# Peptides against a protein of PDB entry 5HOI, part 29

Target 1, 351 residues: chain A of PDB entry 5HOI
Amino acid sequence: FRYMPFSPAGTPFGFTDRRYLTMNEVGYVSTVKNSEQYSITVSFFDVGRFREYHFEDLFGYDLCFLNEKGTLFGQSKTGQIQYRPHDSIHSNWTKIIPLQAGERITSVAATPVRVIVGTSLGYFRSFNQFGVPFAVEKTSPIVALTAQNYRVFSVHYSQFHGLSYSLSELGTSSKRYYKRECPLPMSLPNINSDMKKDANLDYYNFNPMGIKSLFFSSYGDPCIFGSDNTLLLLSKWRSPEESKWLPILDSNMEIWKMSGGKETTDIHVWPLALAYDTLNCILVKGKHIWPEFPLPLPSEMEIRMPVFVKSKLLEENKAILNKKNEIGADTEAEEGEEDKEIQIPVSMAAE

## One batch from the design tools (peptide; made by RFdiffusion4, then SolubleMPNN)

Design b1_p10_2_s3 (from b1_p10_2, 4 letters changed)
Fold by OpenDDE base, seed 4:
Structure b1_p10_2_s3 (fold): chain B 351 residues (1-351), chain A 10 residues (1-10)
Amino acid sequence: as target 1 above (351 residues)
Amino acid sequence: SEKLAKLINS
């Protein structure tokens, strides 16, 4: 296993000179290789509220986190971080995070009030929005971070214990845990099955945990979207005994439904955010499971617990078709059984 | 489906 820099919804370069460093509901950050340099562009979905900006990156930032007030950049190997406010009122600041030999920054997060740095050795470093340090804590190795206001959702990996998560609040005086290194019931990428496709190997090498993104919902619930394309939401996290992960969306099932029950291997959901009951996402068409350039417009997908089994829906639709044929409704011709659009029950059809 | 095509082409 190798610790890789993680950013929410970040994409690999693949065979290109460009990638997304991060994307969410606010916007998307791209980087383009230009010889030994990089050109970074910070773009926004709300073009009326925010102005796109770019700058030359001499450091090769491989970590990014975008929020409504600024962008945090990090270099996983050197330990450099930079915060760039979107407005010109606040100054940019740069800091070097001290790293031990072989230590990497694995993830960074920023809110309007906090900056968080996580490392491959489990160093959790917290700062205010001006880069003033609060604390350093040693945890299990951090593989992903997200934050909303004062709350931090961290994903940890141990070779012995697998994936765990923490949910914490970074007050002014102390860190409070709601959850501390609890088991995370997310499926890891299956190296033997998934690596047979070159596109999956490139993505796995970029993101070995298969975490496409993690975010807080609009209600402040931790969400994670893994390689299985299932959106998990942490419910009731304020009650330690009642807290549970809910599989609130199987995006592969939703794509299958939207396709009229046809197997689609060229359509992929790329998660951005969860707003209320709707997953904001990019629908990716092509061989790569990640968005290319230009970025498609965001789509909305209604959350639905995966209670339905495809096989039962197929059997029910076959039974309905057989009943229609028995009632002597016109035998429209021998279009092969494979090409018939599955009537998805209206209650199950994504509106 | 037309709906998926519409969402991908939007």
Scores: peptide ipSAE 0.019, ipTM 0.639, DockQ to the pose 0.380
Fold by OpenDDE base, seed 5:
Structure b1_p10_2_s3 (fold): chain B 351 residues (1-351), chain A 10 residues (1-10)
Amino acid sequence: as target 1 above (351 residues)
Amino acid sequence: SEKLAKLINS
């Protein structure tokens, strides 16, 4: 296993000179490779609130986190981090994170009040928004980070224990744990099934955990979206004994429903954020499971627990069709059984 | 089909 730099909803280069470093509800950060140099562009969905900006990257930043106040960049090998406020009032700052031999920065996160750096050796480093350090903690190896306000959701990986997660709050004087290295019930990429599509090989080489994104919901609940295209939400995390992961959306099931029960292999959900009861996402059409350039507009997908089985819905629709054919013996057999849209119950169809 | 087309084209 190799620890790779992770950023929320980041895309690989593939066969191109450009990729997204990160994207979320605020916007998207792209990088273009030109020889040994990189040009970074920070773009926003709310063009009235924010101004797009670009800069020359001489370091080759491979980590990024975008928030409403600024962008955090990191270089996984050198340990360089840079914070760039979106406004001109606050100055950019740069720091070098000390790394041991073979250590990598694996993830970075930033809120308006905190900067977090996680490493392949499990060093958890916290700073304020001005880069003033608070603490260094040794944890299990960190593979992903996200943060909202003072809260941090961290994903850890051990070859022996698999995936775990922590949920912590970074006060001014202390770190509080709500959850500390608890098992994370996320499915890892199935190399044998997912790698049979050559188009996915580049993605899993880029992101071997298959974590497309992780974020906090608008209600402050930790969310994770894995390679299985299921959105998991951590419910009741304030009550240690009651806390559970809820599969609040199977995006493959929702795409299947929206297609009229046709298996689609060319439509992919790329998660951005969870706002109330709606997943903000990019609908990707094509061979690659990630968005290419230009970025499509964000789409909204209502959250729905996967309580329905495709096979059962297909059997129920076949039974309804057979009953209609028994009653309607005299009307011509119109062609093509394969193209009949599955009638999804109206209560389950998005309005 | 139309709902998916609306979501992809929205």
Scores: peptide ipSAE 0.019, ipTM 0.648, DockQ to the pose 0.409
Fold by OpenDDE base, seed 2:
Formats: C-alpha cells, structure tokens, sequence
Structure b1_p10_2_s3 (fold): chain B 351 residues (1-351), chain A 10 residues (1-10)
C-alpha cells in the first residue's frame, strides 16, 4: 500500500499530459505538464460570478482544494502549500509544511476560514485562511480531507483497522469532535474483479482507496463517494448514538434505470457535490471512469435509497408482459424480450 | 433523464 495524494474528484493523467487536480460544484482545476513545469488553470461553472485564471506551477502541485474564495494547492513530497484567493485584492501565500522522512501530505482542504493539511503519518495541521497556524494533532494516517466552514471530515486508514472517519469543528480556541476515528463502512476497490480492465488499474494506482470524492452536502452532512459508485451520507452526526451512514444513491442502479434497464459499461458518474436532494455530477461516457477534456457540463441526479433489485424489476416486467399477452392486448412489436425497455415505476424514473 | 438519453445517443 502507498499513501497517494488525494484531492476531491481529482483525475489521473492516464496517457495524457493533463488532468483535473480537483473539481466540485464551484469549478474545476486542471494541470497540464509542460516539460519540467505545470500550467494550472482554475475554471468555474458560474462564469458570471468568477473569472477563470491560470498560472505556471514550478513545484508540481499534486494536491488541490477549491472553494468559493480561493484554491489551496499542495505538493505531497516537499510539503509546500499555496493558497490563491480568486479575488486579486487578497494576496497569495505560500508555506512549507515540515515533513518527517517518508511523510507525505496526503490531503488538503480549505474553507473561507480554515486551511487543513493531513499527512500519511496522521499529522493534522490547521491554519486560518491567511496561513496562521492553530494546532498540530497526531491522528491515525489521513487519506482524505474535506471541509465546510469550520467543520472537517477526515478519512483515516490503518492497515489493521481499515478505514475510519472523523468529524470535527475547528473553533478559534479548540477542536471539537462529533466523531473521532469511527469505522467507515465504505467498500474498498476490489483488486481481483475490477482490475481486469487496464483503465481501472490506472485509477487504482492513482487512488488506492477508490474515494472518488468526499464533500459536505448543502445541509452540512458529510458525504463520501467510493469505488462502488454509492453515495454515502452521514446522518444524525450531532447525536453520536443515532449517527449512521445512509446509502442515499446507487449511481450504477440509477444509470441502469435511466437507460431503460440496459446494462451500460461506458457511462460513469463522477461526483461533484450534493445540493439538497440532487447529486451534482459529471456523466462520463467512455472507457475511463473519470472525465477527460473538455469537461462535460454538470448533470443532476436525484438521490434515491437503493430499495430495488434489478432482477425483481425484470421479473415484474416479464410478469406484466405475460399478463398483457393473456388478455389479448395486441402487443404488435415482437421486439426481442431482452431489448425491451423496462417500465420503471414513474416514482423511480429519473427525470 | 433527457441528459442521459443525450449522452447515450451521442
């Protein structure tokens, strides 16, 4: 196992000289390799609110976090971080995070009020938006971070205990835990089944945990989207005893429904954010499970608890067809049984 | 959704 730099919805280079460092509801950050340097572009979905900008990266930033006020960059090996406000009124700042031998920055997060750095040794470093340090805490090894306002959702990995998560609030004077290194019931990538396709191997080498993204919902609930393409939401996190992970969307099931019950192997959901009851995502068509260039327009997918099984829907549809045939309803179209569009109940049809 | 239909048919 190797700790890899994680950024929310970041993509690998693959066979290209370009990748997305991160993307979310605000926008997308791309990097292009130019010999020994990189050109970074920060792009936005709301082009009326934000202006796209670019700069030359001499450090090779491999970590990124985008928010509404700025972009945080990090270099996993050197410990360099840079915060770039979107507004030119505020100055960029850089800092070197002290790293031990073999330590890596594994994830960074930034809100308008906090900067967080997590490492492969479990150093959790907190700063304000100006790079003034608050604290250093030693935790289990951090593999992913996201933050909203003062709240931080951290994912930890131990070889002995697997995945855990913490939910904390970074006040001015103290850190509060709502959850502290609790088990995270996320499926890890299945090396044996999924690795049969070279494209999945490349992605696994880039992101061994298979965490496509993690974010806070618009309601401030921690969300994680794993390699199983299931969106998990942490419900009732304010009540430790009532807290539970809800599988609020099986995106593979939703794609299957939206395709009329056809098995699709070339359509993939790439998660951006959860806004109210909709997953903001990129629908990716192709061999790669991640978006390529140019970035497709974001899509919305309604969240739905995975209550139905494909086999039952197929059986029910066959039973309805057989009953129609018994009633002497002229089903004129002898289109082959396997290619018939499954009537998904309207309450379950994605718009 | 119309978006998926467009994506499938593209």
Amino acid sequence: as target 1 above (351 residues)
Amino acid sequence: SEKLAKLINS
Scores: peptide ipSAE 0.018, ipTM 0.625, DockQ to the pose 0.584; fails the geometry check
Fold by OpenDDE base, seed 1:
Structure b1_p10_2_s3 (fold): chain B 351 residues (1-351), chain A 10 residues (1-10)
Amino acid sequence: as target 1 above (351 residues)
Amino acid sequence: SEKLAKLINS
């Protein structure tokens, strides 16, 4: 196993000179390789609220986190981090995170009030928005981070125990845990089945955990979107014994429904954020499961608990078709029936 | 959704 730098909804270069470092509901950060340097662009969906900006990156930032106040960059190998406020009133700052031999920064997160750095050795480093350190804690190896206000959702990996998560609050004087290294019931990428496609191997090498993104919902609930394309939400996290992961959206099932029950292999959901009851996402058409350039406009997908079994719906529709064919023996069966959209019951139809 | 239909038919 190799610890790779993780950023929310970040994309690989693939065969191109460009990739997204991160994207969310605020915007998207791209990097273009120009010989030995990179050009970074910070773009926004709300062009009336924010102005796009760019800069030359001589360090090769491979970690990024975007929020409404600024962008945090990190270099996984050198330990360099940079915070760039979107507003020119506030100064940029740079810091070197001390790394041990072989240690990598695996994830970074930033809110308007906190900066968090996680490493492959499980060093959790917290700072204020000005880069003043609060604490260093040793945890299990960190593979992903997100943060909202004072809250941090961290994903950890152990070779023996698999994935775990923590939910913490970074006060001024102390760190409070709501959840501490609890099992994370997320499906890992199936190397043997999924890696038969070269495009999936490239993505797996970029993101071995298959975590496409993680974020806090608009209600402040931790969300994670894995390789199974299921959105998990941590419900009741304030009550330790009542806390549970809810599969609030099977995006593959929703794509299948919206396709009239046709199997599609070239349409992919790329998660950005959960706003109320809608997943903000990019709908990707193509060979790659990630968005390319230019970035498509965000789409909204209503959250729905996966209560229906696809196989049963297909069997029921086949049984209805067979009964119609038994009754309709006298009308010429037009050969075009294979392309008939599966009548998804109105209660199941994504409008 | 109309958005997906447009994406599928594009």
Scores: peptide ipSAE 0.018, ipTM 0.652, DockQ to the pose 0.591

Design b1_p10_2_s4 (from b1_p10_2, 4 letters changed)
Fold by OpenDDE base, seed 1:
Structure b1_p10_2_s4 (fold): chain B 351 residues (1-351), chain A 10 residues (1-10)
Amino acid sequence: as target 1 above (351 residues)
Amino acid sequence: SEKLKKLINS
C-alpha cells in the first residue's frame, strides 16, 4: 500500500498536462504542468465575490485545500506548505513541515482560523491561519482531512484495522475529541472487479482509498463520498453513543432513476459539498469518473436514503407490461419496449 | 433534475 496525497475532489493528470488539485462549493484549483514547473489557477464559482488568480509553482504542489478566505497548498514529499489568502491585503506565508525518512504529507486542510497537516506516519500538526503551530499529535496514519471552523474530520488507515475516523475541535488551548479513531464503515475500492478498466486503475493509483471527497455539511456534519458513490453523513456526533453513519444518497441509484432505469456507464457524480438537503456536484460524462477541462457547471442532487431495490422496480415494471400485453394491446409495441423509460413511481422520481 | 436528464439523453 502507498500513501498518496489526498485533496478533496482532486483529480489525476491522466493522459493530460492538467488536473484539479481540489474543488468544493467555493471553487476549483487547477494545475498545469509546464516542463519542470507548474502553473496554478484558483478559480471561483461566485465570480462576483472572488477574482480568479494564478501563480507559478516551482515546488510541484500535490496537496490543496480551498476555503472562502484562502488556499492552502502542500508538497507531499518535501513537506513545504503555502497559504495564499484570496485577499491581497493578507500576506502569503510558506513553511516546511519536518518529515521523517519516507514520511509524506497525505492531506492538508485550512479554515479561516486553522491549518491542519496530516502525514503517512500519523503526525497531526495544527496551526493558526498565520502558520503559528499549536500542537503536534501522533495518531494512526492520516489519509484524508477536512475542516470547518475549529472542527476537523480526519480519516485514518491501518493495515490491520482498515479505515477509521476522528472528529475533533481545535480550541485555543486544547483539542477536544468527539470521535477518536472510530471504525469508518466505508467500502474500499475493489481492485479485482474495478481494475478491468484502465481508467479505474489510473484513478486507484492516484487515490487508493477511493475517497472522492470529504467535507462538512452546511449543518456542520462530517460527510464522506467513497468509490461506491454513496454519500455518508455522520449524524448525532455530539452524542458519542448515538452517532451513526447515514447513507443519505446513492448517486448511482439517482443516475439510474434519472436515466429512466437505463444502465448508464458514462455518467458519474463528482461531489463538491452538501448544502442543506442537496449535494452540490459535477456531473461528469465520459470514460473518466472525474471531471476534465473545462469544468462543467455544478449541479444539485437531492439527498434521498436508498430505501428502494432496483430489482423490485424492474420486476414491477415487467409485471405491468405483461398485464398490458394480456389485455390485447397490439403486438407492434414489443420491439420498441427495451428503449422505454421505466416508469419510476412519483415518490421515487427525482424531481 | 432537468440538467441530468439532458446530460443522460445527450
Scores: peptide ipSAE 0.018, ipTM 0.716, DockQ to the pose 0.616
Fold by OpenDDE base, seed 5:
Structure b1_p10_2_s4 (fold): chain B 351 residues (1-351), chain A 10 residues (1-10)
Amino acid sequence: as target 1 above (351 residues)
Amino acid sequence: SEKLKKLINS
């Protein structure tokens, strides 16, 4: 297993010279290979609030985290990190994270008040927004980070224990744990089923955990979106005994419902954020499960618990069709069986 | 969403 650099909703280069380093509800960060250097562009969805900017990257940043105040960059191998405020009032800062032999920065996160660096050896490094260090903690190997305000959601991986997560709060004087290396019930990518398409192999090599993104909801709940295209939300995390992961959206099921029950293999949900009861996402049409260039406009998808089974809905609709055909013998409408839209109950139709 | 319906039907 190789620890790869993870950024929320980051995309591989594939066969192109360009990729997204990260994207979320604020915007998207792209990088383009220019011979021996990279050109980075920080773009925003709210063009009235933020100004797009670019810079030349001589370091080859492969880690990124975007927030409303700035962008954090990292280089997984060298340990270099850079924070760039979006405003011109605050200065950029750069530092090198000390790495052991073979250690990699695996994820970075930034809020307006904290910077977090996680490594393949499980070094958890915390800083303020100016890059002043608070602490270094040794944890299980970190594979993904996100943060909101003072809270950090970290995903850990052990070859022996699989995926775990921590939820912590980084106060001024101390770190508090709400959850500490608890089991994470996220499905890992299935190499045998999912890798039958070359495009999925490219993505697996880029992101072997299959974590498309992780974020905090607008209510401050940890969310994770895996390779199974299910959005998991950590409910009741303030009560350690009551805390549970809720599968609040099966995006494959929602696409299937919206297609009238047709199996679509060319439409993909790319998660950005959870705002209230809607998943902000990019709808990707094509061979690749990730957005290409230009970036499509974000879309909203209502969250819905996966209560329904496709097979049962298909059986119920067949039973309804058979009953209609028993009542109405006379009209030989040769409408081919393949094009019959599944009548999804109105209560299940997204408005 | 109308956008997804348009994308599916396109």
Scores: peptide ipSAE 0.019, ipTM 0.721, DockQ to the pose 0.611
Fold by OpenDDE base, seed 4:
Structure b1_p10_2_s4 (fold): chain B 351 residues (1-351), chain A 10 residues (1-10)
Amino acid sequence: as target 1 above (351 residues)
Amino acid sequence: SEKLKKLINS
């Protein structure tokens, strides 16, 4: 296993000279290779609220976090971080994070009030929005971070313990834990089954945890979207004993329902954010599970717990067809019935 | 979503 730099909804280069460093509900950050340097563009979905900007990157930033006030960049190997406000009121700042031999920055997060840096050795570093340090804490190795206001959702990985998560609040005087290195019930990518496709291997080499994104919902609940394309939400996290992960969306099931029960292998959900009861996402059509260029417009997908089983819906439709045939409706049901669009109950069709 | 149906059928 190798610790890789993680950014929310970041994409690999693949066979191209360009990738997305990160994307969310605010916008998307792209980088293009220009010989020995990179060109970074910070783009926004709300073009009326924000102005797109671009700069030359001489450091090769491989970590990014976008929020409504600025963009945090990081270089995983050198430990350099840079914060760029979107407005011209506040200055850009740069800092070097001290790294031990072989240590990497694995994830960065930024809110309007906090900057967080996580490392492959489990150093959790907190700063204010101006890069003034608050604390350094030693945790299990950090593989992913997200933050909203003062709250931080961290994902940890140990070769012995697997995936864990923490939920903490970075107050002015102290760090409070709501959850501290609790087991994360997320499926890891299956190397043996999925690696037969080159595109899956490329993505696994970029993101070996298969975490497509993690974010806080609009209500401030931790969310994670793994390689299984299931959106998990941490419910009741304020009550330690009642807290549970809810599978609030199986995106593969929703795609299957929307196709009329046809298996589709070329449509993928790329998560951006959870706004109320809708997953903001990019619908990707093609060979790659990640969005290419140009970026498609975001889509909304209503959250629905995966209560329905495909097999039961198939059996019910077969039973309806068999009953129609028994009633002597001379609809020549030619043998191609397996390719007929399954009548999905309207209550199960996403509006 | 009508958008996804259009994307699936395109």
Scores: peptide ipSAE 0.018, ipTM 0.715, DockQ to the pose 0.604
Fold by OpenDDE base, seed 3:
Structure b1_p10_2_s4 (fold): chain B 351 residues (1-351), chain A 10 residues (1-10)
Amino acid sequence: as target 1 above (351 residues)
Amino acid sequence: SEKLKKLINS
């Protein structure tokens, strides 16, 4: 197993010279290889609120986290991190994170008030927005981080125990745990089934955990979107005994419903954020499961518990069609069978 | 959504 640098909704280079370092509801960060250098662009969806900016990256930043106030960059091997405020009021700062031999920064997160660095050895490092350190904690190996305000959602990996998660709050004086290294019921990528397509192998090599993104909802609930394209939300996390992961959206099921029950293998959901009851996402069309350039406009997808079985919906629609054909025996309208959209009940059709 | 129908049918 190899720890890879993770950033929320980051994309691989593939066969190109460019990739997205991260994406969320605020915007998207891209990097382009220019010989020995990189050019980084920080772009925003709200172009009226934010101004796009770019800079030359001499370090080869492979970690990124974007928030409403700034962008955090990291270099997984060297331990360099840089925070760049979006405004010119606050100065950029750079810091070297001390790494042990073979240690890598695996994930970084930033809020307007906190910077977090996680490593392959499980060092959890916290800073304020100015890069002043608070604490260093030793945890299980960190593979992903996200943060909102003072809260941190961390994903850990053990070769023996698989995926776990922590939910913590980084106050001024102490770290509080709501959850500490609890089992994460997310499916890992299945190498044997998924690696039949070269594009999936490239993505697996980039992101072996298959975590496409993780974020906090607008309500402050931890969310994770895995390789199975299911959005998991951590419900009732304030009550440790009542806390559970809810599969609030099967995006493959929703694509199938929206296609009129046609199996589409070329449409993919790329998660950005959860705002209220709506997944903000990029709908990707093509061979790659990740967005290419230019970035499509974000789309909204209503959250829905996957309570319906495709086979039952197909059987029910087939039974309705057969009943219509039995009643309609007198009108030989040879409407060709091929284009019959499955009547998905209106209550289940996303508008 | 209309956008997804357009994307599927394009």
Scores: peptide ipSAE 0.017, ipTM 0.709, DockQ to the pose 0.592

